# Peptides against a protein of PDB entry 2L9B: the designs that were tried, part 25

Target 1, 91 residues: chain A of PDB entry 2L9B
Amino acid sequence: ANFLSQKFPELPSGIDVNINMTTPAMMISSELAKKPKEVQLKFLQKFQEWTRAHPEDAVSLLELCPQLSFVTAELLLTNGICKVDDLIPLA
Target 2, 91 residues: chain A of PDB entry 2L9B as posed
Amino acid sequence: ANFLSQKFPELPSGIDVNINMTTPAMMISSELAKKPKEVQLKFLQKFQEWTRAHPEDAASLLELCPQLSFVTAELLLTNGICKVDDLIPLA

## One batch from the design tools (peptide; aimed at target 1 F43)

Design b1_p24_3_s4 (made by RFdiffusion4, then SolubleMPNN; from b1_p24_3, 11 letters changed)
Fold by OpenDDE base, seed 1:
Order: sequence, then structure tokens, then C-alpha cells
Structure b1_p24_3_s4 (fold): chain B 91 residues (1-91), chain A 24 residues (1-24)
Amino acid sequence: as target 1 above (91 residues)
Amino acid sequence: SKVEQYKKGLEFLGKKLDEYLKKQ
């Protein structure tokens, strides 16, 4: 919680969801899917740039919010950026 | 380790996104 506040000071407060990873990921993916494809791609581009510039912070973020890995995967699949078979080795 | 898995995943994201953008 402190990490998120420090690195993303304008991030709004979250809400509680199911304790499993899949359901929260589906909810986040659903909200992102409501945005235009341009917005989704811009999000991925900015996330890519940030993770390359701050690799240790990126790992810390994923450790704190592991659901983001599923959200990112879903965005890649739905936008045709990768195939399901590409994700199997990463599981 | 999970740390290494996340690193590999981020590398994958970068690679696939770069490839996608090159096709645009």
C-alpha cells in the first residue's frame, strides 16, 4: 500500500474484491476493455516504458499486485498482440 | 523464482509490443 502511494501518488483508492486472482483480473480487464483500443494500446506502451526504466519497481508492483499479470495477458490477447500459446511458458 | 518469472514476463511484453507496433 505504501509502495503504490509513493510510486503512483495520484492513484485512487481501491475497493475489495474476491481474494482469488482471476476474478479481480477479470474485473480490471472488463473496465479496460470498455476503453477505445487506442487507450488500451497507450496504456500498454506507457507500462512498457515504465517497466524498462524502472525494472525493480516493476517487479515489486507485480509482487504486490499479481493480478496485473493476468490483466496484461488479457489485453495482449484481446488486442491480437500475442497468442494463447505464447503465454503457456510464462505460467 | 517468481521474481525471475516476472522479469521474463516483462521482457515478453516488451518484445511482443515492439513487434506489434512495427506492423502498424
Scores: peptide ipSAE 0.371, ipTM 0.837, DockQ to the pose 0.725
OpenDDE base, seeds 2, 3, 4, 5: peptide ipSAE 0.370, 0.360, 0.360, 0.370; ipTM 0.836, 0.831, 0.831, 0.835

Design b1_p24_4 (made by RFdiffusion4)
Pose (drawn by RFdiffusion4):
Structure b1_p24_4 (pose): chain A 91 residues (1-91), chain P 24 residues (1-24)
Amino acid sequence: as target 2 above (91 residues)
Amino acid sequence: KDTFEQLWEFFEKLLEKEEEEEEE
């Protein structure tokens, strides 16, 4: 993964989830949604600038690391920026 | 830290590194 070792070498793997009692998706929502609204908006706007400045980098990272792909989608959902039906065009 | 907090820290560090490279 030279692309990552060059640009994104410190990518987090994610937390370990016991999916015998808790689904990852539910944790994903409660994870981002338990945060104050300012955080999702702060992340998405900052990230929006970073991804505009680096469309190849940002897209390729989303290509390989799915937590961010859906982290962004869930933040879009919780703020009402986008809905699930708006994400299927992305899917 | 949960997954998002880890991603957030990573992203802030990435921005700082890119600013430092631009200053150089």

Design b1_p24_4_s1 (made by RFdiffusion4, then SolubleMPNN; from b1_p24_4, 9 letters changed)
Fold by OpenDDE base, seed 5:
Structure b1_p24_4_s1 (fold): chain B 91 residues (1-91), chain A 24 residues (1-24)
Amino acid sequence: as target 1 above (91 residues)
Amino acid sequence: MTTFDQLLEFFEKKLEKEEAEKAA
């Protein structure tokens, strides 16, 4: 179909959200907050490990799925791993 | 499954596959 689906054929389809900044962020944050801390940390761990092992694919995925960048940032912040000021230069 | 659960599974499967390949 598209480049994303071809490069990551097993990537889940996800769901559509309206095109604005606030609503998707709220939806993501809400869904993340519903997950136990252990699950949140597990996601961070697995994503981090995968990113280290496949940096080129990670860059491509994050470019094509910017919502994943938000997920990562949100989890880092909510779990006290990073401060807002730490992420500003990376945005 | 939620999208989050699916995404977590996605990364787990990829890492599992990689670990299996390294062990082989």
Scores: peptide ipSAE 0.340, ipTM 0.782, DockQ to the pose 0.478
OpenDDE base, seeds 1, 2, 3, 4: peptide ipSAE 0.327, 0.287, 0.298, 0.316; ipTM 0.773, 0.761, 0.760, 0.765

Design b1_p24_4_s2 (made by RFdiffusion4, then SolubleMPNN; from b1_p24_4, 9 letters changed)
Fold by OpenDDE base, seed 2:
Structure b1_p24_4_s2 (fold): chain B 91 residues (1-91), chain A 24 residues (1-24)
Amino acid sequence: as target 1 above (91 residues)
Amino acid sequence: MTTFDQLIEFFEKKLEEEEKEKAE
């Protein structure tokens, strides 16, 4: 069984993307742009709250789903919460 | 329901489970 599915069995299926990160990043950015700001911020809020409650699981999820890291970064940047320089230490 | 809506629900459910566990 896929470890991701095993550890997070209720994780929704994401957008079908290829293995490289460039294309997924572009696709995610496009998809994010389609979402209302309220949805974007709500996602960020809930993800942050969950991360605080389950930091070990959050690390695992982000390692297994690097696209989610991009989503988070994109949301932080797009909404002016962080600057690019603030994210450099995380790369 | 969009993928992001599903993700939001996913995290909300996890948070709810955490709160439930705390209450027990």
Scores: peptide ipSAE 0.236, ipTM 0.731, DockQ to the pose 0.417
OpenDDE base, seeds 1, 3, 4, 5: peptide ipSAE 0.221, 0.220, 0.223, 0.213; ipTM 0.720, 0.720, 0.719, 0.726

Design b1_p24_4_s3 (made by RFdiffusion4, then SolubleMPNN; from b1_p24_4, 8 letters changed)
Fold by OpenDDE base, seed 2:
Structure b1_p24_4_s3 (fold): chain B 91 residues (1-91), chain A 24 residues (1-24)
Amino acid sequence: as target 1 above (91 residues)
Amino acid sequence: MTTFDQLLEFFEKQLEKERKKEEE
């Protein structure tokens, strides 16, 4: 098993994405759009809470799975929680 | 279940484990 699976054994396998982040971002947006707003917000909430509880693991996960950064950003933007300009310093 | 749902479940389960740990 790869390092990701070893560090996070219960993490879902997910889907295979290419190294180009544009397509993964679009795919994520599409998947998120299929979910009700309350589910989207719940995901954001739980992810936020998890990162607070496991900050080092969160950093590792986001480094290994940069698509999750897009998930978070997309959730924030599409639900009007923040604007694109708010995320520029994080890019 | 989509990957999105699985990820959500993953985070929820992790948080639940933390909650139980804090209650010990």
Scores: peptide ipSAE 0.338, ipTM 0.789, DockQ to the pose 0.442
OpenDDE base, seeds 1, 3, 4, 5: peptide ipSAE 0.323, 0.320, 0.320, 0.326; ipTM 0.778, 0.777, 0.772, 0.780

Design b1_p24_5_s1 (made by RFdiffusion4, then SolubleMPNN; its pose is not in this set)
Fold by OpenDDE base, seed 4:
Structure b1_p24_5_s1 (fold): chain B 91 residues (1-91), chain A 24 residues (1-24)
Amino acid sequence: as target 1 above (91 residues)
Amino acid sequence: SLEEELKKLKELEELLKKLQELFP
């Protein structure tokens, strides 16, 4: 929360989530999967650009929100950018 | 904990929403 507030001031509110046993990463992936392909690809592009511009902050973000690693992998797979075999060494 | 995971989920959703707003 503190990291996000400092690096991304004036963040808009996210959607509310009911308390359940659903994995957060799965929920995020599901929501992104509902978006058009161009939106998914644009997210990947913007995230890639940000990580390149702010590598230390990117590491901190992924440590704070490891769900994002799964989400990114899922988006790469579902959009045919990479294969499962490409990600196995990273798992 | 579940509470911590939900907190992280909401924060990440906020980040995603912010990124989407930055799309041309």
Scores: peptide ipSAE 0.024, ipTM 0.470, DockQ to the pose 0.052
OpenDDE base, seeds 1, 2, 3, 5: peptide ipSAE 0.018, 0.019, 0.022, 0.020; ipTM 0.461, 0.503, 0.442, 0.410

Design b1_p24_5_s3 (made by RFdiffusion4, then SolubleMPNN; its pose is not in this set)
Fold by OpenDDE base, seed 2:
Structure b1_p24_5_s3 (fold): chain B 91 residues (1-91), chain A 24 residues (1-24)
Amino acid sequence: as target 1 above (91 residues)
Amino acid sequence: EEEKEKLEKELAELLKKLLEELFP
């Protein structure tokens, strides 16, 4: 999307996948799960800090890329930061 | 402002690597 290109100009163009958001989320989560825990936690930390500093941009990003919501939730769960019951109100 | 840019660049780099891995 235009938003991603503007806010993250060094990102690759990407490929549109004509599938539901669940499958991309699973793929992204799987790839992140292959990374060291330090990388996963760094991703979460930087994303959290960025969203706190740029709440409007964060909302726009998550609206454009709902997959990231699932990815974030999965990372929180798999790293033991949150439990399933903590996320139920957000679903 | 500098911290803002730093955070965005770090996040962008992580996302870039992830996307390149998913879509080589």
Scores: peptide ipSAE 0.056, ipTM 0.607, DockQ to the pose 0.031
OpenDDE base, seeds 1, 3, 4, 5: peptide ipSAE 0.024, 0.048, 0.030, 0.032; ipTM 0.516, 0.568, 0.493, 0.490

Design b1_p24_5_s4 (made by RFdiffusion4, then SolubleMPNN; its pose is not in this set)
Fold by OpenDDE base, seed 2:
Structure b1_p24_5_s4 (fold): chain B 91 residues (1-91), chain A 24 residues (1-24)
Amino acid sequence: as target 1 above (91 residues)
Amino acid sequence: MEELEKKLEEELKKLAEELEALFP
């Protein structure tokens, strides 16, 4: 937690999660899925822009917070940006 | 997981033009 704050000072405060990674990912994805498609696309756009500007930090974030990988994948699928077959080989 | 992380990053980068057109 302290390491994440040091590495990513601009991130909003999170909550401590003592459950498996699947449950946090499902909860986040569920909440995002309730938002309009426009909001979901805006999130992807901003995350994309940040990733392009900070590729090394983006990789580190996904490694430290693997739940975000599943959240991002779910958003890509539900918005028709990629197909299930595109992600299956990555598992 | 690492391979997924890299591919997700690549996919996000590929969406630049489409999303920038929607949100210039």
Scores: peptide ipSAE 0.075, ipTM 0.589, DockQ to the pose 0.020
OpenDDE base, seeds 1, 3, 4, 5: peptide ipSAE 0.022, 0.021, 0.021, 0.067; ipTM 0.465, 0.432, 0.475, 0.591

Design b1_p24_6 (made by RFdiffusion4)
Pose (drawn by RFdiffusion4):
Parts: C-alpha cells; structure tokens; sequence
Structure b1_p24_6 (pose): chain A 91 residues (1-91), chain P 24 residues (1-24)
C-alpha cells in the first residue's frame, strides 16, 4: 500500500467490537452521535476543505479505508445533512 | 470480533495530515 505509506501511513485500524452482543453499525452511530453536534460539523467542514484541496487523496483514502467512508455518512445522517436515501446514490 | 469506528483517532489522524500538508 505505497499510497498510504507515502501519504497516509498512520491510519487507525479502528476499535475492537464484540459483535456477539453489539452490531458495528449501531456502535458506529452511537459513537459519532454521542458527540456534541459541533464535532461532526467541525470534522465534516474541515474534512470538506481537505477533500476539496485533495480530491484524489481523499477519494482514494475513502476507497481503501471504509471507516471514514461511513463515518462521514453517519455524521451526515446525524446532522441531517444527508439521509440514508442520499447515500445509496453514493453506494 | 470486528473493527469498529474509532472516531477520535480518525479526527486526530486528519489533524496531523492537514497540519503536515500545510507545513509542506
């Protein structure tokens, strides 16, 4: 993964989830949604600028690392910026 | 067991990535 070792070498793997009692998706929502609204908006706007400045980098990172792909989608959902039906066009 | 979202780590990661790109 030369693309990552060059640009994104310190990518987090994610937390370990016991999916015998808790689903990853539910954790994903309670994870981002338990945060104050300012955080999702701060992340998405800051990230929006970064991805505009670096469309190839940002897209390729989303291509390989799904936590961010869906992290962004869940933040869009919790703020009401986008809905699930708006994400299927992306899917 | 499976990998879940670690948003705080992602946020800190992107902070470093953006700061590094601004310094360059």
Amino acid sequence: as target 2 above (91 residues)
Amino acid sequence: FAKGVDFDALEEFFDKVIEKQEEE

Design b1_p24_6_s1 (made by RFdiffusion4, then SolubleMPNN; from b1_p24_6, 10 letters changed)
Fold by OpenDDE base, seed 5:
Structure b1_p24_6_s1 (fold): chain B 91 residues (1-91), chain A 24 residues (1-24)
Amino acid sequence: as target 1 above (91 residues)
Amino acid sequence: MAKGADFDALVAFFEKKIAREEAE
């Protein structure tokens, strides 16, 4: 097993993306739009809570799964929690 | 093949991680 599977064995596999037809970013945005706001916020809340308790693991996870960074950014922006300009320095 | 986000599964993942930590 790769490092990701070893360190985060219960991490979901995710949804397969056909990169010939769409980008992961577009897929993420599309899937997010299908979810109720409550579910979107619940993700942010749980991820935030876990990150606060395990910052080193959170860094590792985000490095190995950069799509999570996109998810988080997209949700923060879409729900008006922050503005694009707030995230640009972090990109 | 690239993997997209499964939000429901991710929520469950973090909930389980948090619950497990609280139970330790």
Scores: peptide ipSAE 0.347, ipTM 0.773, DockQ to the pose 0.652
OpenDDE base, seeds 1, 2, 3, 4: peptide ipSAE 0.215, 0.178, 0.193, 0.174; ipTM 0.712, 0.685, 0.696, 0.679

Design b1_p24_6_s2 (made by RFdiffusion4, then SolubleMPNN; from b1_p24_6, 8 letters changed)
Fold by OpenDDE base, seed 2:
Structure b1_p24_6_s2 (fold): chain B 91 residues (1-91), chain A 24 residues (1-24)
Amino acid sequence: as target 1 above (91 residues)
Amino acid sequence: MAKGADVDALIEFFDKKIAKAEAE
């Protein structure tokens, strides 16, 4: 947690949730699902662009916040960008 | 304990990260 804050000082603090990473991911995905499609796609786009521009930071973030990997996958699935089978190699 | 993010704040976070990257 301290390293996360040091590495990404402007990352939102969030709220305490279940230790199971799926629960935090589901919460984020659920909240995103309440947003307009344009907002969902914007989030996905910006996250992808950031990942490409800063792969080392992206790796660090996803290691520290593995729920974001699930969130990204969920966004891709719910928006019909890919199918479950496309993500199997990443599981 | 795992944290659930404020989605709007999270979106803003990445917006700022991209803006910074584009400025560099």
Scores: peptide ipSAE 0.313, ipTM 0.770, DockQ to the pose 0.536
OpenDDE base, seeds 1, 3, 4, 5: peptide ipSAE 0.284, 0.266, 0.311, 0.283; ipTM 0.743, 0.737, 0.768, 0.745

Design b1_p24_6_s3 (made by RFdiffusion4, then SolubleMPNN; from b1_p24_6, 10 letters changed)
Fold by OpenDDE base, seed 4:
Structure b1_p24_6_s3 (fold): chain B 91 residues (1-91), chain A 24 residues (1-24)
Amino acid sequence: as target 1 above (91 residues)
Amino acid sequence: MAKGADFDALVAFFDKVIAREKAA
C-alpha cells in the first residue's frame, strides 16, 4: 500500500483520466457543473470544517491530491465566493 | 493514468468523516 492509502484509507480512489482525450481540470470542472448548487456549497462547508479540525492532515491531503485544491478553487469561483484575483496569493 | 475527481464519492467521504467526528 502507498502512503496515500495508508494515511487516508477511506478516501476514494478517484477516476482515471485519459490525458490524450481530456485534462483532469476539464473533467473536474464538468463533473462539478453537473451538481446542484446546494451540493456544491455543502461540500465547501464540510471541507472547511474538516480542515479546521485536522489542519495537518488537510495539508498532507492537498499535497498528495492536488485535484482537491482544484475542486476547492473551482467551487469558490463558480459560486461567487471568490474572484480569480483573490486566489493569486495562494497560486 | 492521471486521477480525476469522483465528486459523489468525495462528498460521501467527508459526510462520513464529519458525522463520525461529531458522534465521538
Scores: peptide ipSAE 0.354, ipTM 0.769, DockQ to the pose 0.649
OpenDDE base, seeds 1, 2, 3, 5: peptide ipSAE 0.141, 0.145, 0.144, 0.151; ipTM 0.590, 0.608, 0.618, 0.629

Design b1_p24_6_s4 (made by RFdiffusion4, then SolubleMPNN; from b1_p24_6, 7 letters changed)
Fold by OpenDDE base, seed 1:
Structure b1_p24_6_s4 (fold): chain B 91 residues (1-91), chain A 24 residues (1-24)
Amino acid sequence: as target 1 above (91 residues)
Amino acid sequence: MAKGADFDALIEFFDKVIAREEAE
């Protein structure tokens, strides 16, 4: 098992992103758009709760899976929770 | 190939962890 699987044994495998067809960011945005708004917000809520309970693991996960950072940012922006300028300090 | 997020699976993952945390 790789380090990610060892650190987060219950973490889902995820889905493959075909980078030859589009950028990962565009692919993620497309996948997000397929989900109902309720599911998108539920994801944010659960991720927030998990992050609060496991801050060190959250940092590790985001370092190993930077796409999750994009997902979170995208959802925050598209749902009008924050603006691009709010994310600049985090970039 | 890069891995993308399975949002439904991730929600389930978080639910499991949160449930365990609340039970402890």
Scores: peptide ipSAE 0.260, ipTM 0.719, DockQ to the pose 0.544
OpenDDE base, seeds 2, 3, 4, 5: peptide ipSAE 0.148, 0.167, 0.161, 0.150; ipTM 0.645, 0.670, 0.656, 0.646

Design b1_p24_7 (made by RFdiffusion4)
Pose (drawn by RFdiffusion4):
Structure b1_p24_7 (pose): chain A 91 residues (1-91), chain P 24 residues (1-24)
Amino acid sequence: as target 2 above (91 residues)
Amino acid sequence: SAADEERKEFLEELAETFELPKIE
């Protein structure tokens, strides 16, 4: 993964989830949604600029690391920026 | 490089701001 070792070498793997009692998707929502609204908006706007400045980098990272792909989608969902039906065009 | 600093800051913010589930 030379692309990552060059640009994104310190990518987090994610937390370990016991999916015998808790689903990852539910944790994903409660994880981002338990945060104050300012955080999702701060992340998405800052990230929006970063991804506009670096469309290849940002897209390729989303290509390989799904946590961010859905982290962005869930933040879009919780703020009402986008809905699930708006994400299927992305899917 | 400035771009590398931006990439690092992004990854640090992602790692510190969120406890994301690992995807297998």

Design b1_p24_7_s1 (made by RFdiffusion4, then SolubleMPNN; from b1_p24_7, 14 letters changed)
Fold by OpenDDE base, seed 3:
Structure b1_p24_7_s1 (fold): chain B 91 residues (1-91), chain A 24 residues (1-24)
Amino acid sequence: as target 1 above (91 residues)
Amino acid sequence: SEELAEARAFLQEFATTFNLPRFT
């Protein structure tokens, strides 16, 4: 088994995307907007704490689950923690 | 471990709460 299936077997694969109608990024933005700021910040902070404590696993997870990278980036931007310009060097 | 179990639970909740899409 690969890293993802072995270490995080209960992690959902994700909602199917109709690529003719929308994009994963659009879906993420839409779902994010449905949640209160408090909920957004809770998950963002917990994820940031975990990634700081487990940087190697975090890298592997984010590489294998791009949706987590996108939602994290969107959370950072939406909550004013960083700007698009701050993310450009990472692209 | 307990820490891994907590991480698994959190990440599952994270993905489920935001109905994260499959990224292909």
Scores: peptide ipSAE 0.620, ipTM 0.904, DockQ to the pose 0.711
OpenDDE base, seeds 1, 2, 4, 5: peptide ipSAE 0.608, 0.606, 0.611, 0.616; ipTM 0.900, 0.900, 0.901, 0.903

Design b1_p24_7_s2 (made by RFdiffusion4, then SolubleMPNN; from b1_p24_7, 13 letters changed)
Fold by OpenDDE base, seed 2:
Structure b1_p24_7_s2 (fold): chain B 91 residues (1-91), chain A 24 residues (1-24)
Amino acid sequence: as target 1 above (91 residues)
Amino acid sequence: SEELKEAKEFLQEFKNTFNLPRFL
């Protein structure tokens, strides 16, 4: 919490989902699919680069913003970059 | 720092990702 507040106070906190209507996974997948492939790949590239430069901050960000983890995983899968089994070590 | 600036620029560009469901 302190990490986000100190370094990225302007970031949204995310939303809750009523799972009786949809699931977070479904919603994320749907929203990501609305983005052009070029944008999806750009996200992966930029996030990867930043993660390499600041691994400790990246870990903190991913812990505090689980949606970012799912977004990353989903984009890797949907763009055929990774398979599900490839993600197991990260879980 | 320059790295922090780049991080913020990245997060700003993809800010809407943080409006997605936080809890899975």
Scores: peptide ipSAE 0.279, ipTM 0.780, DockQ to the pose 0.539
OpenDDE base, seeds 1, 3, 4, 5: peptide ipSAE 0.111, 0.190, 0.093, 0.131; ipTM 0.699, 0.740, 0.668, 0.707

Design b1_p24_7_s3 (made by RFdiffusion4, then SolubleMPNN; from b1_p24_7, 13 letters changed)
Fold by OpenDDE base, seed 1:
Structure b1_p24_7_s3 (fold): chain B 91 residues (1-91), chain A 24 residues (1-24)
Amino acid sequence: as target 1 above (91 residues)
Amino acid sequence: SKELEEAREFLKWFKETFNLPRFT
């Protein structure tokens, strides 16, 4: 078994993006928008708690699945948790 | 609030640890 399947057994395989028809960002944004605000905020809350408790595993997951960084940013912005300027890397 | 502070700490950690998308 690969690292992802062993360390994150509940991680789904995902779906390919047809880049000739849409962009990954558009697809992610549209899928997230299908979820109610309550569900989006619950995900953010649980993800935040998990990353605090398991920072090493969080790093591994986000390095292997960098699209989750976009997911997190999108949810933070669309739910008014932060502004675009808040996502600029710290100087 | 405590919740807001926790969110800010998470955001800070996230910004420092990962390359985030750039928005123009």
Scores: peptide ipSAE 0.201, ipTM 0.724, DockQ to the pose 0.045
OpenDDE base, seeds 2, 3, 4, 5: peptide ipSAE 0.153, 0.099, 0.111, 0.075; ipTM 0.677, 0.595, 0.647, 0.588

Design b1_p24_7_s4 (made by RFdiffusion4, then SolubleMPNN; from b1_p24_7, 12 letters changed)
Fold by OpenDDE base, seed 3:
Structure b1_p24_7_s4 (fold): chain B 91 residues (1-91), chain A 24 residues (1-24)
Amino acid sequence: as target 1 above (91 residues)
Amino acid sequence: SKELEEAREFLEWFRNTFNLPRFE
């Protein structure tokens, strides 16, 4: 079964990334920077709230879409919620 | 739920922007 299709049936198809020209981390940093700080914080807060309320689904999602871990890390770092050293134990 | 819809907004943005698996 496709977890994304079941839990998030209305999500778009996605955009392919040429990893020979960029990395997900690079794109994540760049694209997040285009969002207002308020939107960045909203993304982080709402995703965290959902994650805490639905840990099993969150695990499934992050296993399927590990790029989301980079998004979360970037949001935490750029908004001053965590320092780089705080994330070391997770790597 | 409200939580799901709010998380969906974030994921919609993400999947529109980045390479995200369509199939498991």
Scores: peptide ipSAE 0.350, ipTM 0.769, DockQ to the pose 0.315
OpenDDE base, seeds 1, 2, 4, 5: peptide ipSAE 0.053, 0.186, 0.051, 0.138; ipTM 0.607, 0.718, 0.595, 0.666

Design b1_p24_8 (made by RFdiffusion4)
Pose (drawn by RFdiffusion4):
Structure b1_p24_8 (pose): chain A 91 residues (1-91), chain P 24 residues (1-24)
Amino acid sequence: as target 2 above (91 residues)
Amino acid sequence: HNFAKGVDFDALSEFLDKVIERDE
């Protein structure tokens, strides 16, 4: 993964989830949604600028690392910026 | 027990902060 070793070498793997009692998706929501609204908005706007400045980088990262793809979607959902039905055009 | 990778938003946020600061 030369693209990552060059640009994104310190990508987090994610937390370990016991999916025998908790689903990853539910954890994903409670994870981002338990945060104050300012955080999702701060992340998304800052990230929006970074992805506009670096469309290839940002898209390719989302291509390989799904936590961010859905992290962004869930943050869009919790703020009401986008809905699930708005994400299926992306899917 | 079965384990899968979940979202670590704080780590993702800190990582992207470093990436954005480096690129600026």

Design b1_p24_8_s1 (made by RFdiffusion4, then SolubleMPNN; from b1_p24_8, 10 letters changed)
Fold by OpenDDE base, seed 2:
Structure b1_p24_8_s1 (fold): chain B 91 residues (1-91), chain A 24 residues (1-24)
Amino acid sequence: as target 1 above (91 residues)
Amino acid sequence: MKIAKGADFDALQAFLDKQIEKAK
């Protein structure tokens, strides 16, 4: 089994997306943007907590699904939490 | 973005700590 199947056995099946970086990130971001702002912030907080608690798994996840980094950045931008210049260290 | 491994992941963690804290 791959990393996702092993670490997230209850993960529901998703949909196929083109293998470029931008499209998957945009699709995820668009779905999250449909949720209330409170939910979006909670997502960010929980993701932060999880990455701190499980850094090795987090690295593996982000290597496998690098689009999640873009999703995180997009959520911060669209909610006015940060500006584009704040993302420079991540570029 | 290169966020996924090594120093890039550390940068992400630091970034999240800063920005999410601002949002609370």
Scores: peptide ipSAE 0.175, ipTM 0.683, DockQ to the pose 0.044
OpenDDE base, seeds 1, 3, 4, 5: peptide ipSAE 0.033, 0.024, 0.044, 0.140; ipTM 0.517, 0.484, 0.535, 0.657

Design b1_p24_8_s2 (made by RFdiffusion4, then SolubleMPNN; from b1_p24_8, 9 letters changed)
Fold by OpenDDE base, seed 1:
Structure b1_p24_8_s2 (fold): chain B 91 residues (1-91), chain A 24 residues (1-24)
Amino acid sequence: as target 1 above (91 residues)
Amino acid sequence: MKIAKGADFDALYEFLEKQIKREE
């Protein structure tokens, strides 16, 4: 937690889990689904741009915050950009 | 109970926008 705060001081701290949700994954999926497709795609674009500009930081961030990997995977799958089989090597 | 850092979509989006702006 200390390393994350030092390297990414402006990274959001997180949000409360909805009491009606069973798992964090369900909550994240629900929040993503509330966003229009255009917004989801723009997010992917921005994340891709940042990743390209800061590849080492991106690797560190995703290692320390696996929930972001879930977000990315979910967006890729739900928007038909890739299939489950494409993500198998990442498991 | 809180979802960990990076799980707030709107805040994360803003974070990324700021990072990109710094590169411009």
Scores: peptide ipSAE 0.272, ipTM 0.729, DockQ to the pose 0.446
OpenDDE base, seeds 2, 3, 4, 5: peptide ipSAE 0.088, 0.204, 0.204, 0.235; ipTM 0.603, 0.676, 0.686, 0.700; seed 3 fails the geometry check

Design b1_p24_8_s3 (made by RFdiffusion4, then SolubleMPNN; from b1_p24_8, 9 letters changed)
Fold by OpenDDE base, seed 3:
Structure b1_p24_8_s3 (fold): chain B 91 residues (1-91), chain A 24 residues (1-24)
Amino acid sequence: as target 1 above (91 residues)
Amino acid sequence: MKFAKGADVDALIEFLEKQIKREE
């Protein structure tokens, strides 16, 4: 078992995406937009809760899975929680 | 980490809930 599987059991499986490519990013954005707002906010709430409780694990996950940074940023932006300029320091 | 088209968000929520619950 790899580090990711050991540290994060039951991590979802799926397709590999390159967040640096326009098409995959647009696809992710489109799929996210199809989810109800309540579901989008639920993700953000749970991710926030988990991140606060386990910041080191959150950092590890985001480093290993940069696509999650894109997902999180997209949801923050599309739900008006933050502005693009607010994320510049983190990019 | 991989994304399942159309189901990634729900799967991620479940994953996070399990992580939180496991450590509570």
Scores: peptide ipSAE 0.290, ipTM 0.743, DockQ to the pose 0.254
OpenDDE base, seeds 1, 2, 4, 5: peptide ipSAE 0.168, 0.359, 0.249, 0.089; ipTM 0.664, 0.774, 0.722, 0.597; seed 2 fails the geometry check

